# Peptides against a protein of PDB entry 6B4J, part 124

Target 1, 315 residues: chain A of PDB entry 6B4J
Amino acid sequence: DITMQWYQQLQDASMQCVLTFEGLTNSKDSQAKKIKMDLQKAATIPVSQISTIAGSKLKEIFDKIHSLLSGKPVQSGGRSVSVTLNPQGLDFVQYKLAEKFVKQGEEEVASHHEAAFPIAVVASGIWELHPRVGDLILAHLHKKCPYSVPFYPTFKEGMALEDYQRMLGYQVKDSKVEQQDNFLKRMSGMIRLYAAIIQLRWPYGNRQEIHPHGLNHGWRWLAQILNMEPLSDVTATLLFDFLEVCGNALMKQYQVQFWKMLILIKEDYFPRIEAITSSGQMGSFIRLKQFLEKCLQHKDIPVPKGFLTSSFWRS

## One batch from the design tools (peptide; made by RFdiffusion4, then SolubleMPNN)

Design b1_p20_4_s1 (from b1_p20_4, 9 letters changed)
Fold by OpenDDE base, seed 2:
Structure b1_p20_4_s1 (fold): chain B 315 residues (1-315), chain A 20 residues (1-20)
Amino acid sequence: as target 1 above (315 residues)
Amino acid sequence: MDEVLEKLNKRIEELEKKRE
């Protein structure tokens, strides 16, 4: 399975990355500890500052992240910080930065769907300049949200129930599994962020270059989802999230082929979702149904709320 | 084109035939 091979390769690369900077993370030296904390803050704070307020502020954040990844000193917490302060500094920063982007999907986008776009455009731009960060974003995303691959984890013989729940993307704390609504909220945020990343390009980069992880991956994601049996509540929820965010872009890119896929979803795949949907899960099902019917009726997918416009970049 | 996309295209074609 090519999809699973790709998944595993990214996870292996992520694990190898962690191993490469273990010296920095496990150091007992006071200076190394300070450097670690400074680098962690320098990598993560700019991402947390991303907002929908102004394009100029977003550019400043992007430039700061890019400078850090380029080995230039940046100001963080009143200190000058550089990845050159430690031989493992760059690997550590790339990993933590990628982790933070995914965390913003899991937390910020989950609560505020419009936040997906400014976060995604920065992530896309950084990915274009720093491919390793992009691979690590995927690795973190896939680990927290296997549905972004997509695949549905299976229970294996001898596996603990809690481990299986974690593989499915649930948080388990003190032997208590996360509530379904909170789980779906987090998964939605991550899928929406991913759907935004694959369609957005940083406007101040080289637009003539091919997107490092573009809409072709979105098309493949849909294909893989449709080729699998649906999962109760999850598939309906995330399929809606994905189409709401990147459906318009896919429509423009794939034209007639997109509409053929949408008809396949409505006429062939949707009944399969319905067959596994309980009365308590009808909300997600109905939402997807209404979206598909509206889109097919109007022969249009609306531009998602929060989509970045030219006016945003002039602010 | 990879196996995933080929399978999707086949399913689309099959559905088109059913709708005719």
Scores: peptide ipSAE 0.648, ipTM 0.953, DockQ to the pose 0.725
Fold by OpenDDE base, seed 3:
Structure b1_p20_4_s1 (fold): chain B 315 residues (1-315), chain A 20 residues (1-20)
Amino acid sequence: as target 1 above (315 residues)
Amino acid sequence: MDEVLEKLNKRIEELEKKRE
């Protein structure tokens, strides 16, 4: 399975990255600890500052992240911070930055869907300039949300239930699994972020280059989802999330083929979803159905709420 | 061509034939 091989490769790369900066993370030296903390803050704080307020502010954040990744000193917490402060600094920053982007998906985007776009455009732009960050974003995303691969983790003989739940993306604290609504909310946030990343380009970069992880991956994601048996509640939820965010972009890119796929979803895939949907889970199914029916009726997918316009970049 | 995409395309084609 090519998809699973890709998943594993990214996970392996992520693990190798962690090993490369282990000296920095496990150091007992006070100076190393200080550097670690400074680098961590420098990597993550700018991402947390991403907002929908102004394009100019977003550019400043982007420039700061890019400068940091480029080995330039940046101001963080009143200090000058550079990845050159430690031989493992760059690997550490790339890892933590990627982790933070995904975390913003599962937290900020989960609660505020419109936040997907400013976060995604920064992530996309950074990915374009720093491919390793992109790979690490995928690795973190896939680990937290296997449905972004996509695949549905299976219970294996001898596996602890909690481990299986974690593989599914659930948070388990004190032997208590998170509620389904919270789980789906987090998964939705990450899928929405992903759907935004694959369609957005940083406007101040070299637009002549191909998107490092563009809409073709979105098309493949849909194909893989549709080629799999649906998972109760999850598939309907995330398919809606994905299409709401990037459906318009996919429509523009794939045109007639896109509409054929929507028809496939409605006529062929919906019955499969319905067959596994309990009465208590009909909400997600109905939402997806209504969305697709509306889109097919109007022969249009609306631009998602929060999509960055030219006016945003002029602010 | 990607096997995943190929499978999708086949499914689309099959559905189109059924609708005719």
Scores: peptide ipSAE 0.649, ipTM 0.952, DockQ to the pose 0.719
Fold by OpenDDE base, seed 4:
Structure b1_p20_4_s1 (fold): chain B 315 residues (1-315), chain A 20 residues (1-20)
Amino acid sequence: as target 1 above (315 residues)
Amino acid sequence: MDEVLEKLNKRIEELEKKRE
């Protein structure tokens, strides 16, 4: 399976990256520890500062991240920090940066859906300039949310239940599995971030270049989801999240073909979702149904709330 | 063409035939 091969390749690359900077992370040297902490802060703090408030602030954050990845010194915590301070600095920063983007999907976007767009546009822009960061974003995303690939992990003989739960994306702490509502909330955030990334381009970049991971991947994601048997509660939830965020963009790109796909979802796929949906899980299903019915009735998918406009970039 | 996309397109076509 090409999709699974791609998934595994990204995971392998991510693991190799970790091994590459292991010397930095495991060093007992005080100076190395200081450099590690400075690099980690320089990589992650700017991402945490991303907000929906002003385009000018977003540009500053982008420029800072790009400068850091380019080997230029940046100010962080009152210190001048550069990836050149350690031979493993660049690999470490790329990994931590990618991890932080996904974490913002998992946490910030999960709680505030509108936050997907400013985070995504920065991630997309950085990905365009630094492809390795993009690959690492996918690796982190796929590991935490296999549904972003998409695939549904299966229980294997001899596998511990906790390991299986983790493979599904659940957090397991002290032998306690995460509650379903919290799990879905985190997955929703990550899918929404992904849906935003694939449609957004950094406005100050070279727009003539092809998006490094564009809407064609969104179409493929939908195709793969629809070609698979639905998973209870998960599929309905994430399909809604995805379409709410990037449905308008897909509509514009694929036009008639997009609407044919929506009809396929309504008439062919909905019954399959319904068949596996318990009475207690009808919320996600009903939400998706109502969304699609409204869209089909009006022959329009609204621009998602929080979508970045020209006015945002002038602020 | 990607096998995944081909399969989707085929399903769409089949559904269209059923609706006619």
Scores: peptide ipSAE 0.660, ipTM 0.955, DockQ to the pose 0.731
Fold by OpenDDE base, seed 5:
Structure b1_p20_4_s1 (fold): chain B 315 residues (1-315), chain A 20 residues (1-20)
Amino acid sequence: as target 1 above (315 residues)
Amino acid sequence: MDEVLEKLNKRIEELEKKRE
């Protein structure tokens, strides 16, 4: 399975990255510990500052992240910080930066869907200039949300239930599994972020180059989802999230083929979702149904709320 | 062509035939 091979390759690369900077993370040296903390803050704080307020602020954040990744000194917490302060600094920063982007999907986007777009455009722009960060974003995303690959993890003989739950993306703390609504909320945030990344380009970059992980991956994601048996509640939820965020972009790119796919979802795939949907899960199913019916009726997918306009970039 | 995409396209074609 090509999809699973790709998944595994990214996970392996991520694991190798962690091993590479283990010396920095495990050091007992006071100076090394200080450098680690400074680098961690320099990598993560700018991402947390991303907002929908002004394009100029977003550009400043982007420039700071890019400068850091380029080996230039940046100001963080009143101190000058550079990845050159430690031989493992760049690997560490790339990993932590990628992790933070995914975390913003899991937390910020989950709570505020419109936040997906400013986060995604920065992530996309950084990915274009720093491909390794992009691969690590995917690795973190896939690990926390296997549905972004997509695949549905299966229970294996001898596996602990908690381990299986974690593989599914659930948080398990003190032998208590996360509530379904919270789980779906986090998964939704990550899928929405992903759907935004694949369609957005940093406006101040070289737009002549191909998107490093563009809408063709979105089309493949949909294809893979539709080729699998649906998972109860999860598939309906995430399919809606994905289409709400990137459906308009997919429509523009794939045109007639896109509409044929929507018809396939409505006529062929929906019965399969319905067959596994309990009465308590009808909310996600109905939401997806209504969305698709509206889109098919109007022959249009609306531009998602929060989509960045030219006016945003002039602010 | 990617096997995943090929499978999707086949399913679309099959549905089109049923709708005719």
Scores: peptide ipSAE 0.662, ipTM 0.955, DockQ to the pose 0.725

Design b1_p20_4_s2 (from b1_p20_4, 8 letters changed)
Fold by OpenDDE base, seed 2:
Structure b1_p20_4_s2 (fold): chain B 315 residues (1-315), chain A 20 residues (1-20)
Amino acid sequence: as target 1 above (315 residues)
Amino acid sequence: MEEVLKKLEERIKELEKRRE
């Protein structure tokens, strides 16, 4: 399976990255610890500052992140910070930055769906300029949300239940698995972020270049999902999240082919989802159904709420 | 529907090849 091989390669690269900067992370030297903390803050704080308030502020954040990744000094916590402060600084910052983007999907986007777009456009822009950050974003994303690949982890003989639950993306703490609603909320956030990334381009970059991870990956995701047996509650939830965020973009890109795909979902895939949907899970199913029926009826998919407009960039 | 699936599969294959 080429997809699984690719996934594993991403994970291996991510692990190798961690090993590469272990000297920095494991150092007992006070100066090294200080550098580590400074770099970590420099990598993560700007991402946390991303908001839907103003395009100008978003540009400032982007420029700061790009400067940091470019080896230029940036101000963070009242100090001048540069990846050149340590030979492993760049790798560390790239890893932590990528991790933070995914974390914002898991937390911020999960709670505030509209936050997907400003986060995603920065991530996309940074990815375009720094491909390694993009690879690490995918590594973190796919590990936390295997459904973004997509694949459904399978229980293997001899596997502990808790390990299987973790592979599925559940958080397990003190032998307690998180509630399904919280799990789905986190997964939704990550899927929404991903769906936003694949369609957005940083407006101040070289738009003539191909998107580093564009809508073609969205089309692939849909194809793969449709070719898989649906997972109870998860498939309906995430399919809705994905289509709500990037359905309009996919419609514009694939046109008639996209509509044929939606018909396929309605006529062929819905019965499969319904067959595994319990009465307690009907909410996600109904939401997806209503969305698709509305879209098919009107022959239109609305622009997602929170989509960045020209007015945003002028602010 | 079969045509759509075929087209989707073809695109997946193309993407997979580009990743190799």
Scores: peptide ipSAE 0.284, ipTM 0.808, DockQ to the pose 0.048
Fold by OpenDDE base, seed 4:
Structure b1_p20_4_s2 (fold): chain B 315 residues (1-315), chain A 20 residues (1-20)
Amino acid sequence: as target 1 above (315 residues)
Amino acid sequence: MEEVLKKLEERIKELEKRRE
């Protein structure tokens, strides 16, 4: 399976990255520890500051992240910070930055869906200039949300239940598994972020170049999902999330084929979802159904709430 | 509907090959 090979390659690259900067992370030297913390803050704080307030502020954040990744000094916590402060600094920053982007999907986007767009456009722009960060974003995303690949992890002989639950994306703390609603909320956030990344380009870059991970991957994701048996509650939830965020873009890109796919979902795939949907999970199914029916009726997919407009970039 | 799925699958294969 080529998809699974790709998944594994990204995971391996991520693991190798961790090994590369282990000297920095495991150092007990006071100076090294300080550098580590400074670099971590420099990588993560700008991402946490991403908001829909003003395009100019978003540009400042982007420029700061890009400068850091380019080996230039940046101000963080009142100090000048550079990846050149340690030979493992760049690898560490790239990893932590990518991790933080995914974390924002998991937390911020999960709670505020519109936050997907400003985060995604920065991530996309950084990915364009720093491909390794993009690969690491995917690695982190895939690890936390296997449905973004997509694949559904299976229980293997000899596997502990907790490990299987973690593979599915659940958080397990003190032998307590995460509640289903919280799990789905986090997965939704990450899928929404991904759906936003694949359609957005940083406006101040060279837009003539191909998107490093564009809408073609969205089409692929849908195809893979539709070719898989649905997972209870998860598939209906995430399919809705994905289409709500990038359905409009997919419609514009694939036109007639997009609509054929939506009809396929409604007429062919829904029965499969319904067959595995319990009464307690009907909400997710109904939400998806209503969305698709509305879109098919109007022959239009609405632009998602929070989508960045030209006016945003002028602010 | 089957044609759409076939086309989708073909697209997936093409994308996967390009990533190799």
Scores: peptide ipSAE 0.290, ipTM 0.807, DockQ to the pose 0.081
Fold by OpenDDE base, seed 5:
Structure b1_p20_4_s2 (fold): chain B 315 residues (1-315), chain A 20 residues (1-20)
Amino acid sequence: as target 1 above (315 residues)
Amino acid sequence: MEEVLKKLEERIKELEKRRE
């Protein structure tokens, strides 16, 4: 499977990245430890400051991240920090930055869906300028949410149950598996972030260039999902999340083909979802159904709540 | 064209035929 090979390559590259900066991570030298902590904060704090409040603030955050990745000194915690302070500094920062973007999907977007857009537009813009960060975003995203690839992990002979649960994206702590609602909430956040990234371009960049990971990947994602057997509760939930966030963009891009795909979902795929949906899972199914019926009836996909407008960028 | 996209297109076409 080409998709799985690609996934594995991403994971391998991510692992190699970790090995590359292991010297920085494992150093017992006091100065190295200080540098590590400073770099970690410089990489992650700006991402955590992303909000829907003002476009000007978002630009400042973007500029800071870009400066850091470009080897320029940035102010963090009242100190000047640069990736040049350590030979492994750049690799470390790229990895931690990518990890933080995905974490914001997992946490912030999961709780506040509208947060997907400001986070995504920064991520997309940084990805355009720093492709390695983008690859690492995908690596982190796909590892935490295999459904974003998409694939459904399978239990293998000899595998521990907990390991299988983790492969599925569940958090397992003290031999207790995460509750289904919390699991789906986190997965939803990551899918929504991904759906936002693939459609957004940083407005102050060179928009003439091709999106490094654009809507064509969204179309592929849908195609792959529809070509797979649905997973109970998961497929209905994430399909809704994805379409709510990027359905409007896909509609504009693929036009008639998009609508044909929606009809395929309604008439061909829904019965398959329904067949595996228990009474306790009807909520996600009904939500997806109502969304699609409304869209088909109105022949329109609404612009998602939180979508960044020109007024946002003027603030 | 990727195989996954080709398959989707074929499924769409098949559905269209069934609706006729």
Scores: peptide ipSAE 0.475, ipTM 0.915, DockQ to the pose 0.737
Fold by OpenDDE base, seed 3:
Structure b1_p20_4_s2 (fold): chain B 315 residues (1-315), chain A 20 residues (1-20)
Amino acid sequence: as target 1 above (315 residues)
Amino acid sequence: MEEVLKKLEERIKELEKRRE
């Protein structure tokens, strides 16, 4: 399976990256520890500062991240920090930065869906300039949310239940599995972030170039989801999340073919989702159904709430 | 990617045939 090969390649690359900077992360040297912490803060704090408030601030954040990745010194915590402070610094920063982007999907976007867009546009822009960061974003995303690949992990013989639950994306702490609502919330955030990334380009870059991971991947994601048996609650939830965020963009890109796909979802796929949906899980299904019915009725997919406008970039 | 997309297209076509 090409999709699974791709998944594994990204995971392998991510693992190799971790091994590359293991010296930095495992060092007991006080100076190395300091450098590690400084680099970690420099990589992650700017991402945390991303907000929907002003385009100018977003540009500043982008420039800071780009500068850091370019080997230039940046100010962080009152100190000058550079990836050149350690030979493993760049790999470490790229990994932590990518991890943080996904974490913002998992946390910030999960709680505030509109936050997907400013985070995504920065991520997309950084990805364009630093492809390795993009690969690592995918690796982190796929690991935390296998449904972003997409695939549904299966229980294997001899596998511990907790390990299987983790593979599914659940957090397991102290032998307690995450509640379903929290799980879906996190997955939703990550899918929404992904859906935003694939459609957004950093406005101050060379927009003539092809998106490094564009809408064609969104179309592929939908195709793969629809070609798979639905998973209870998960499929309906994430399909809605995905379409709410990037449905408008997909509509514009694929036009008639997009609508044919929506009809396929309504007429062919809905019954399959319904068949596996319990009465207690009908909420996600109903939400998806209502969304699609509305879209088909109006022959339009609305622009998602939080989509960045020209006025945002002028602020 | 091509196989996945091809399969989707086939499913769409099949649905269209059923609707005719």
Scores: peptide ipSAE 0.481, ipTM 0.918, DockQ to the pose 0.838

